# Ledger of designs, part 2: peptides against a protein of PDB entry 3NZW

Target 1, 212 residues: chain A of PDB entry 3NZW
Amino acid sequence: TTTLAFRFQGGIIVAVDSRATAGNWVASQTVKKVIEINPFLLGTMAGGAADCQFWETWLGSQCRLHELREKERISVAAASKILSNLVYQYKGAGLSMGTMICGYTRKEGPTIYYVDSDGTRLKGDIFCVGSGQTFAYGVLDSNYKWDLSVEDALYLGKRSILAAAHRDAYSGGSVNLYHVTEDGWIYHGNHDVGELFWKVKEEEGSFNNVIG
Target 2, 222 residues: chain B of PDB entry 3NZW
Amino acid sequence: QFNPYGDNGGTILGIAGEDFAVLAGDTRNITDYSINSRYEPKVFDCGDNIVMSANGFAADGDALVKRFKNSVKWYHFDHNDKKLSINSAARNIQHLLYGKRFFPYYVHTIIAGLDEDGKGAVYSFDPVGSYEREQCRAGGAAASLIMPFLDNQVNFKNQYEPGTNGKVKKPLKYLSVEEVIKLVRDSFTSATERHIQVGDGLEILIVTKDGVRKEFYELKRD

## One batch from the design tools (peptide; made by RFdiffusion4, then SolubleMPNN)

Design b1_p28_4_s3
Fold by OpenDDE base, seed 3:
Structure b1_p28_4_s3 (fold): chain B 212 residues (1-212), chain C 222 residues (1-222), chain A 28 residues (1-28)
Amino acid sequence: as target 1 above (212 residues)
Amino acid sequence: as target 2 above (222 residues)
Amino acid sequence: GLTNRDRFAALEATREFARKYVKPVTMK
């Protein structure tokens, strides 16, 4: 798995691969590793598929309950804290989760929290999570700037996942791409790695270790 | 070594068409290398035009299916006989599976039916309740043999339009019920040849807007 | 017959086994 999120002048980019595995078996190439909690809040998934899917869906329900009770959208801080508190209660039980809670509220602006099943909760501007995270960081860190255009930021997110998909056996399938703004998240499509790789290679002159 | 689980073998397969879905399973039940039964159905009509199979440890599979059937019953009681949608069924099954997260049902679960638009739907689950809607899925002993075949024949993976030098993918299209049945039969026939835990009989449940029908075919009995 | 203590012990052993040998789908 490779998931990433980063803040920039235009909001937040979220990009994830779509491969799931059971040992050496590719269980799926089409897994949705982003949960759309509400129009302004996303959760990413890495680790146990059931753990992430179940508890982030549960989180969505908790966020909706908050909205109903408080008559306002839940903050990214509060949403991430709910999840963090939950997984901490299960610490040692064997949950496997590496998540990012990404969203926009008027109070916070664009915000990213990392939450994992070890009990870690971190606020930050850039996170890559999963077995392919180091590959993604290699591309992302080398090209990241706060002042990226939306177009360049989207491409950078997509390109970083592609790099990880290329090098990490546990990452692949496709890239799902999101842009989060003050108006909410925008889905920027599913990009099959098999097609995207050749396109990027041709346009950039990159991936020269592969003969076309 | 203590092992609370058994493995009763078998294989199941779901394929969604445009306005139908199929869920098929062999009827062989084994323990280790011994055939317990040559006809033990493992694909069930659960009502509301939903068919279900949970393949692996049969005791767990049966328990899960019974619980789901009971869930359907109670859903009707609580919601004035409202039909349970396939997507809601999938969510319910997730909760059933994840409720035993730390002592899982040792099964691969597939359900099939029609979505709310009348289109064929197949959902697959891991033992602890992760699920995904797909056009096709194989589960059980011979899943590793069948799934790549389905990728090629249902999803047209690695197929290209003739004369395009591999530049144009074969377009996705729905298969007819006859084509799907043929694929299912070929899949199980092939799996039976290469896997000892698959064989004896093939039962196919076909879901359409008119309900669920069953077809049965003999497989090798060796 | 089995005592509650026996059932508890068996359950714990079962859970331990499950943690080791059940292979769920993962997004590594």
Scores: peptide ipSAE 0.358, ipTM 0.822, DockQ to the pose 0.046; fails the geometry check
Fold by OpenDDE base, seed 1:
Structure b1_p28_4_s3 (fold): chain B 212 residues (1-212), chain C 222 residues (1-222), chain A 28 residues (1-28)
Amino acid sequence: as target 1 above (212 residues)
Amino acid sequence: as target 2 above (222 residues)
Amino acid sequence: GLTNRDRFAALEATREFARKYVKPVTMK
């Protein structure tokens, strides 16, 4: 798995692969590793598929309850804290989760929290999570600037996942891409890695270790 | 060593068409190398045009299916006999599976039916309740033999338009019920040849807007 | 008969086994 999120002048970019495995078996190439909690809040999934899918869906319900009771959207800080508190209660039980809670609220602006099943909760501007994270960081860190255009930022997110998909056996399938703004998240499509690889190679002259 | 799980072998397969879905399973039940039964159905009509199979440890599979059937019953009681949608059924089954997260049902679960638009739907579950809607899925003992075949023949993976130098993929299209049944039969006959835990009989449940139809075919009995 | 301790031990053994041998889908 490779998931990433980063803040820039235009909001937040979220990009994830879509491969899931059971041991050496490729279980799926089309898994959705982003949960759309509400129109302004996303959760990413890495680790146990059931753990992430179940508890992030549960988180969505908690966020909706907050909205109903408080008559305002939940903050990214509060949403991530709910999840963090939950996984902490299960610490030692064997949950496996590496998540990013990404969203935009009026009071916080664009915000990213990393939450994992070890109890870690971190606020930050850039996170890559999963077995392919180091490959993604290699591309992302080398090209990241706060002042990226939306177009360049979207491409950078997509390109970073592609690099990870190329090198990490546990990453692949497709890239799902999101842009989070003050007006909410925008889905920017599913990009098959097989097709994307050759396109990028041709356009950039990259991936020269592979003969086309 | 202590082992709370058994393994009864078998294989199941789901394929979604445009306006139908198929869920098939062999009827062999085995323990180790001993055939317990040559006809033990493992694909069930659960009502509301939903068919279900949970393949692996049969005791767990039967328990899960019974719980789901009961869930359907209570859903009707609580919601004025409203039909349970396939997507809601999938969510319900996730909760059944994840409710035993720390002592899982040792099964690969597949359900099939029609979505709310009347389109064929197949959902597959891991032992602890992660699920995905797919066009096809194989589960059980011979899943590793069948799934690559389905990737190629249902989803047309690694197939390209002739004369395009591999640049244009074969377009996706729905298969007819006859084509799907043929693929299912070919899959199971092939699996029977190469896997000792698959054989004896093949039961296919076909879901359409008109209801659930069952077909049975003999497999090799060796 | 089984004590509560015995029942608990059996359950824990079962859970331990499950953790080792059940192969859930993972997003590593």
Scores: peptide ipSAE 0.351, ipTM 0.812, DockQ to the pose 0.046; fails the geometry check
Fold by OpenDDE base, seed 5:
Structure b1_p28_4_s3 (fold): chain B 212 residues (1-212), chain C 222 residues (1-222), chain A 28 residues (1-28)
Amino acid sequence: as target 1 above (212 residues)
Amino acid sequence: as target 2 above (222 residues)
Amino acid sequence: GLTNRDRFAALEATREFARKYVKPVTMK
């Protein structure tokens, strides 16, 4: 798995691969590793598929309850804290989760929290999470700047996942791409890695370790 | 050594068409190398045009299916006999599976039906309740033999348009019910040849807007 | 007969077995 999120002048970019595995078996190439919690809030998934799907869906319910009770959208800080508190209660039970809660509120602006099953909760500007995270960081860190255009930021997110998909055996399938703004998240499509790889190679003259 | 699970073998297969879905399973039930039954159905009509199979340890599979059937019953009680949608059924099954997260049902679960737009739907589950809607899925003993075949024949993986030098993929399209049935039969006959835990009989449940139809075919009995 | 302790021990053994041999889908 490779998931990433980063803040820039235009909001947040979220990009994820879509491969799931069971040992050496590729279980799926089409897994949705982003949960759309609400129109302004996304959760990413890495680790146990069931753990992430179950609890991030549960988180969505908690966020909705907050909105109903408080008559205001939940903050990214509060949403991430709910999840963090939950997984901490299960500490030692064997949950496996590496998640990013990404969203926008007027009071916080664009915000990213990393939450994992070890009980870690971190606010930050850039996170890559999963077995392919180091490969993604290699590309992302080399090209990141706050002043990226939306177009360049989207491409950078997509390109970073592609690099990880190329090198990490546990990452692949496709890239799902999101842009989060003050008006909510925008889905920017599913990009098959097989097609994307050759396109990028040709256009950039990159991936010269592969013939073709 | 202590082992709370058994393995009763078998294989199941789901394929979604445009306006139908199929869920098929062999009828062999086995323990180790001994055939317990040559006809023990493992694909069930659960009502509301939903068919379900949970393949692996039969005791767990049967328990899960019974729980889901009860869930359907209670859904009707609580919601004035409203039809349970396939997506809601999938969510419910996730909760059934994840409720035993720390002592999982030792099964691979597949359900099939029609979505709310009348399109064929197949949902597959891991033992602890992760799920995904897919066009096709094989589960059970011979899943590793069948799934690559389905990738090629249902999703047209690694197929390209002739004369394009491999640059144009074969376009995705829905298969007819006849084509799907043929693929299912070919899958199971092939699996039976290569896997000892698959054979005896093939039962196919076909879900359409008109309801659930069952078909049965003999498989090799060795 | 079996004690409650025996029952709990059996459950823990079951869970341990499941962790080792049940193969869930993962997104590593």
Scores: peptide ipSAE 0.354, ipTM 0.809, DockQ to the pose 0.046
Fold by OpenDDE base, seed 2:
Structure b1_p28_4_s3 (fold): chain B 212 residues (1-212), chain C 222 residues (1-222), chain A 28 residues (1-28)
Amino acid sequence: as target 1 above (212 residues)
Amino acid sequence: as target 2 above (222 residues)
Amino acid sequence: GLTNRDRFAALEATREFARKYVKPVTMK
């Protein structure tokens, strides 16, 4: 798995692969590793598929309950804290989760929290999560700037996942791409890694370790 | 070493069509190297045009299916006989599975039916309740033999249009019920040849807007 | 009959086995 999120002048970019595995077996190439909690809030998934899917869906319900009770959207800080508190209660039980809670509120602006099953909760501007995270960081860190255009930021997110998919055996399938703004998240499509690889290789003259 | 689970073998397969879905399973039930039964159905009509199979440890599978059937019953009681949608069924099954997160049902679960738009739907589950809607899925003993075949024949993976120098993929299209049945039969006959835990009989449940029908085919009995 | 201690031990053994041999889908 490779998931990433980063803040920039235009909001938040979220990009994830879609491969799931069971040992050496590719279980799926089409897994949705982003949960759309509400129009302004996303959660990413890495680790145990059931753990992430179950508890982030649960989180969505908690966020909706907050909205109904308080008559306003939950903050990204509060949403991430709910999840963090939950996983902390299960600390040592064997949950496997590496998540990013990404969203926009008027109070916070664009915000990213990392939450994992070890009880870690971090606010930050850039996170890559999963077995392919180091490959993604290699591309992302080398090209990241706060002042990226939306177009360049989207491409950078997509390109970083592609790099990870190329080098990490546990990452692949496709890239799902999101842009989060003050108006909410925008889905920027599903990009098959096979097609994307050859396109990028040709356009950039990159991936020269592959002759094809 | 202590092992709380058994393995009863078998294989199941789901394929969604445009306006139908199929869920198929062999009828062999085994323990170790012994055939317990040559005809033990493992694909079930659960009502509301939903068919289900939980393949692996049969005791766990039967328990799960029974619980789901009960869930359907209670859903009707609580919601004035409202039809349970396939997506809601999937969510319910997730909760059934994840409820035993720390002592899982040792099964691969697949359900099939029609979505609310009348389109064929197949959902697959891991032992602890992760699920995904897919066009096709194989589960059980011979899943590793069948799934690549389905990737190629249902999803047209690694197929390209002739004369395009591999630049244009074969377009996706829905298969007819006849084509799907052929693929299912070919899958199971092939699996039976190469896997000792698959054989004896093939039962196919076909879900359409008109309901669930069953087909049965003989497989090798060796 | 089994004592509570026996039951807990069996449960732990079951959980340990499950962790090793149940193959859940993972997003590594």
Scores: peptide ipSAE 0.360, ipTM 0.825, DockQ to the pose 0.047; fails the geometry check

## One batch from the design tools (peptide; made by RFdiffusion4, then SolubleMPNN)

Design b1_p30_6_s2
Fold by OpenDDE base, seed 3:
Structure b1_p30_6_s2 (fold): chain B 212 residues (1-212), chain C 222 residues (1-222), chain A 30 residues (1-30)
Amino acid sequence: as target 1 above (212 residues)
Amino acid sequence: as target 2 above (222 residues)
Amino acid sequence: MVKIYRPKKRYVFDSPILAEMLERSEKYLK
C-alpha cells in the first residue's frame, strides 16, 4: 500500500494505490483506499483492510452525528481525534491502521492529520503512509513546493504513487486521485498503473531501468 | 496448541453479469484427506434475491449464513417488510464478521444479487469483514487456480486486439448468462482436476429479476 | 485470506493476529 496527502497553496492532494494483498497473494487490484466521509472530509486506509473500512465508516457516522447535534460540520481536528481516541481504546488488541484524515473547514482551512493504531496523532503538511511510503517520499520530497499549481500538484501526487507502485511489490493496480478545496473534495479519476507507467516513461524519459 | 478452526475445503465462485449474477460452489465437504460428504450445498438463497456462500471452515460458514438469514428476518420486522438491498446486505455482513474481529469466522464470504439499478452485483469479504464489490471473485481452496482464469476470461486481462502489437486492450463487455455458466463449469472442472478438495458436484445459483434459479452439474468424484 | 493494505513492515509484524491470519492465508493459497 501507498497513500499520500500533502497541503499546498491550492488545497490538499490525496493519492492512493489500489492493491490489496494477503501475504504474497494479490487479493485485489481495485480496492478503494479512500473513504469519502463527507463532501469536505476524506479518510485514507493503510493496514488491515477490515480495520480501516470498519472504523473509518464508523467515523463517518460519528461525524454525521456531530453535524446533526451541533448543526455544524465537524472539524478535521475533532474528526481525527475521535478516531484517535477509538484506536487508543483498542491499543494492544491488534488493530492495524495507518490513516490520514484530510479535509477543509472554514475555521481550520485545509488540514491533514495522521492517525495510526499505535495511538499517534500528528498534524502536518505532508504524509506518505504504507509499505511504499519511502518510495513515494523520494519523489514527493524532491519536487514538492508550496506554490505548486493544481495541475502540477495533482501530477506530483499521481507520480509519487506511480513510483511506489513500481518499486513496492505490495503497491499497484491503479492510482486514485483527489483534490480537496474550500468547496470540498474533487475526484480526479482512477489511473491504471500499467498504462500510466508507459505514458510517464515516454513523456518524461524516466524509468530507464525498464527497457521498452 | 488448540486450534479451533478446521478446513472443509471446497471452492466458490461469483460472477456478475449485466442484469444477472451467479454464485456457484462445489458440493464436496472434506476434512484433511477424508471426504465427509459428496453433496453438502454451501450456496444459499437468503431471500430478497440475495444468494450467499461462506467457504472455509464449514461450522463458521453455517453460523454466519444463519446469522445473516436471521438478520434479513429482523430487517423485515423492523422496516415493514422492506426488501434488503445488496449493498445493505454487504454492510450487514461486514458487521457480523467484524463483530468477531478477535475470534474471526474462518471463511471467505461471497454474496451475489442485483443492485438497486438491476445490475448484477458480487460482493466478497475477508474473514474479518473487509468487502469489495467486484465483477468476479473466486474463494476457497482452488481460488488461486480459478481467479487468474477469471481475470483473463471475465476481465480480459492480458488480452489485446490482434494486430495492434499489444497497444489496444480487448474491450470490456458483459458476458451472457450462457457464457458465464460455461466459464463457471470450465473453472470447476479444471479446479477439480488439480485440487483434491474440489469435486463431486457443482451447484450454481443464478439471480435475475425473476428470482433465483438453481442448476446442478456433476463433477469428478475422485 | 485476510486482505491487507500493507503498512510499513513494522506494522505487519506488530499485529500478532494479522500475522497469523496472513500465515494462514498463505498456507491456504499454497
Scores: peptide ipSAE 0.228, ipTM 0.760, DockQ to the pose 0.092; fails the geometry check
Fold by OpenDDE base, seed 2:
Structure b1_p30_6_s2 (fold): chain B 212 residues (1-212), chain C 222 residues (1-222), chain A 30 residues (1-30)
Amino acid sequence: as target 1 above (212 residues)
Amino acid sequence: as target 2 above (222 residues)
Amino acid sequence: MVKIYRPKKRYVFDSPILAEMLERSEKYLK
């Protein structure tokens, strides 16, 4: 798995691969590793597929309950804290989760929290999570700047996942790409790695470790 | 050494068509190298046009199916006989599986039916309740033999239009029920040849808007 | 530090079947 999220002048970019594995078996190439909690809030998934899918869906329900009770959208801080508190209660039980809660509220602006099953909760501007995270960081850190255009930021997110998919055996399938703004998240499509790789290679002259 | 799990072998397969879905399973039940039964159905009509199979440890599979059937019953009681949608069924099954997260059901679960738009739907589950809607899925002993075949024949993976130098993928299209049945039969006959835990009989449940139809085919009994 | 995921068994159980299930049957987003 490779998931990433970063803040920039235009909001938040979220990009994830779509491969799931069971040992050496590719269980799926089409996993949705982003949960759309509400129109302004996303959660990413890494670790146990069931743990992430179950508890982030649960989180969605808690966020909706908050909205109904408080008559306002839940903050990114509060949403991430709910999840963090939950997984902390299960500390030692064997949950495996690495998630980024990404969203926008008027109070907070664009916000990213990293939450994992070890009880870690971190606020930050850039996170890559999964077995391919170091590959993604390599590309992302090399090209990141706050002043990226939306177009360049989207490409950078996509390109970073592609790099990880190329090098990490546990990442692949496709890239799902999101842009989070003050108006909510925008889905920017599913990009098959098999097609995207050759396109990028040709256009950039990159990936020269592979002969076309 | 106490092992709470067994492995009863077998294989299951789901394929979604445009306006239908199929869920198929062999009827062999084994323990180790011994055939317990040559006809033990493992694909079930659960009502509301939903078919289900939980393949792996039969005791766990049966328990899960029974719980789901009971869930359907209670859903009707609680919601004025409302039909349970396939997506809601999938969510319910997730909760059944994840409710036993720390002592999982040793099964690969597949359900099939029609979505609310009348399109064929197949949902597959891991033992602890992660689920995904897919066009096709194989589960069980011979899943590793069948799934690549389905990738090629249902999803047309690694197929390209002739004369395009591999630049144009074969377009996706829905298969007819007849085509799907052929693929299912070929899958199981092939699996039977190469896997000792698969054989004896093949039961196919076909879900359409008109209900559930069953077909049965003999497999090798060796 | 952001968690780095490696292939691992999530359950401490002596059952070989459970171990196999975790390794070969349970979906993991590594």
Scores: peptide ipSAE 0.265, ipTM 0.795, DockQ to the pose 0.089; fails the geometry check
Fold by OpenDDE base, seed 5:
Structure b1_p30_6_s2 (fold): chain B 212 residues (1-212), chain C 222 residues (1-222), chain A 30 residues (1-30)
Amino acid sequence: as target 1 above (212 residues)
Amino acid sequence: as target 2 above (222 residues)
Amino acid sequence: MVKIYRPKKRYVFDSPILAEMLERSEKYLK
């Protein structure tokens, strides 16, 4: 798995791969590792598929309940804290989760929280999470700037996941890409790694370790 | 070492068509090298045009299916006989599986039916309740033998248009019910040849807007 | 066969039941 999110002048980019594995078995190439909690809030999934899928869906329900009770959208801070508190209650029970809660509220602006099953909750501008995270960081950190255009930021997110998919045997399938703005998240498509790899190689003249 | 799980073998397979879905399973039940039964159905009509199979440890599979059937019953009681949609069924099954997250059902679960638009739907589950809607899925003993075949024949993986130097993939298209049945039969006959835990009989449940139809075919009894 | 969105090792906590299930699945899927 490789998931990433980063803040920039245009909001938040979220990009994830779509491979699930069971040991050496590729269980799926088409997994949705982003949960659309509401039109303004996303959750990413790394770790146990069921743990992430179940509890982030549960989180969505809690966020909706907040809106119904308080007549206001939940903050990214509060949403991430709900999840963090939940996993902390299960600390030691064996949950496996590495998640990013990404969203936009008027009071917070674009916000990213990292939450994992160890009880860690971090606010930050850039996170890569999963077995391929170091590969993604290699590309992302080398090219990241706050002043990226939306187009360049989207490409950078996609390109970073592609790098991880190339080097990490546990990452691959496709890249799902999101842009989060004040108006909510925008889905920017599913990009098959097989096609994307050759396209990028040709256009950039990169991946020269592979004979075209 | 404590091991509360058995393995009763068998294989199941789901494929979604345009306006239908199929869920198939062999009827062999085995423990280690001993055949317990040559005809023990493991694919069930659960009502509301939903078919279900939970393959692996049969005791867990049966328990899960019974719980789901009961869930369907209570859904009708609580919601004025409203039909349970396939997506809602999938969510419900997730909760059944994840409810035992720390002592899981040792099964690979697949359900099949029609979505709310009348299109074929197949959902597959891991033992603890992760689920995904897919066009096809094999589960059980011979899943590793069949799934690559399905990738090739249902999703047309690694197939390209002739004369394009591998640059143009074979376009995706829905398969007819006849084509799907052929693929299912070929899958199970082939699996039976190579896996001792698969054989005896093949039961296929076909879901359409008109309901659930069952077909049965003999497999090798070796 | 438990599906994993393969995290770093730090995200995978010991669960004997799940580990065994994975091992058995791997063994069985070979």
Scores: peptide ipSAE 0.155, ipTM 0.750, DockQ to the pose 0.100; fails the geometry check
Fold by OpenDDE base, seed 4:
Structure b1_p30_6_s2 (fold): chain B 212 residues (1-212), chain C 222 residues (1-222), chain A 30 residues (1-30)
Amino acid sequence: as target 1 above (212 residues)
Amino acid sequence: as target 2 above (222 residues)
Amino acid sequence: MVKIYRPKKRYVFDSPILAEMLERSEKYLK
């Protein structure tokens, strides 16, 4: 798995691969590793598929309850804290989760929290999470700037996942791409890694160690 | 050391068509190298046009299916006989599976039916309740033998339009029920040749808007 | 650097064999 999120002048980019594995078996190439909690809030999934899917869906319910009770959207801080508190209660039980809670509120602006099953909760501007995270960081860190255009930021997110998909055996399938703004998240499509790789190679002149 | 799990073998396969879905399973039940039964159905009509199979440890599979059937029953009681949608069924099954997260049902679960738009739907689950809607899924002993075949024949993976130098993929299209049945039969026939835990019989449940139809085919009895 | 994930599960009975067996059966977003 490779998931990433980063803040920039235009909001938040979220990009994830879509491969799931069971040991050496590729279980799926089409997993949705982003949960759309609400129109302004996303959660990413890494680790145990069931753990992430179950509890992040549960988180969505908790966020909705907040909205119903408080008549306002839950903050990214509060949403991430709910999840963090939950996994902390299960500390030692063997949950495996690495998630980024990404969203926009008027109060907070664009915000990213990293939450994992070890009890870590971090606010930050850039996170890559999963077995392919180091590969993604290699590309992302090399090209990241706060002042990226939306187009360039989207491409950078996509390109970083592609790099990870190329080098990490546990990442691949496709890239799901999101842009989060004050008006909510925008889905920017599913990009098959097979097609994307060749396109990028041709356009960039990159991946020269691979022949066509 | 005590092992609470057994392995009863078998293989299951789901494929979604445009306006139908199929869920198939062999009828062999084994323990170790002994055939317990040559006809033990493992694909079930659960009502509301939902078919289900939980393949692996049969005791766990049966328990899960029974719980789901009971869930359907109570859903009707609680919601004025409202039909349980396939997506809601999938969510319910997730909760059934994840409810035993720390002592899982040792099964690979597949359900098939029609979505609310009348389109074929297949959902697959891991032992602890992660689930995904897919066009096709193989589960059980010979899943590793069948799934790549399905990738190629259902989803047309690695197939290209002739004369395009591999630049144009074969377009995705729905398969007819006849085509799907052929693929299912070929899958199980092939799997039976290479896996001792697959064989004896093949039962196919076909879900359409008109209900669930069953077909049976003999497999090798070796 | 944030955590690099490895498949790891804990169950009601502490059996490495069972844990490994189940691990190979569960989908993982590694």
Scores: peptide ipSAE 0.371, ipTM 0.825, DockQ to the pose 0.081; fails the geometry check

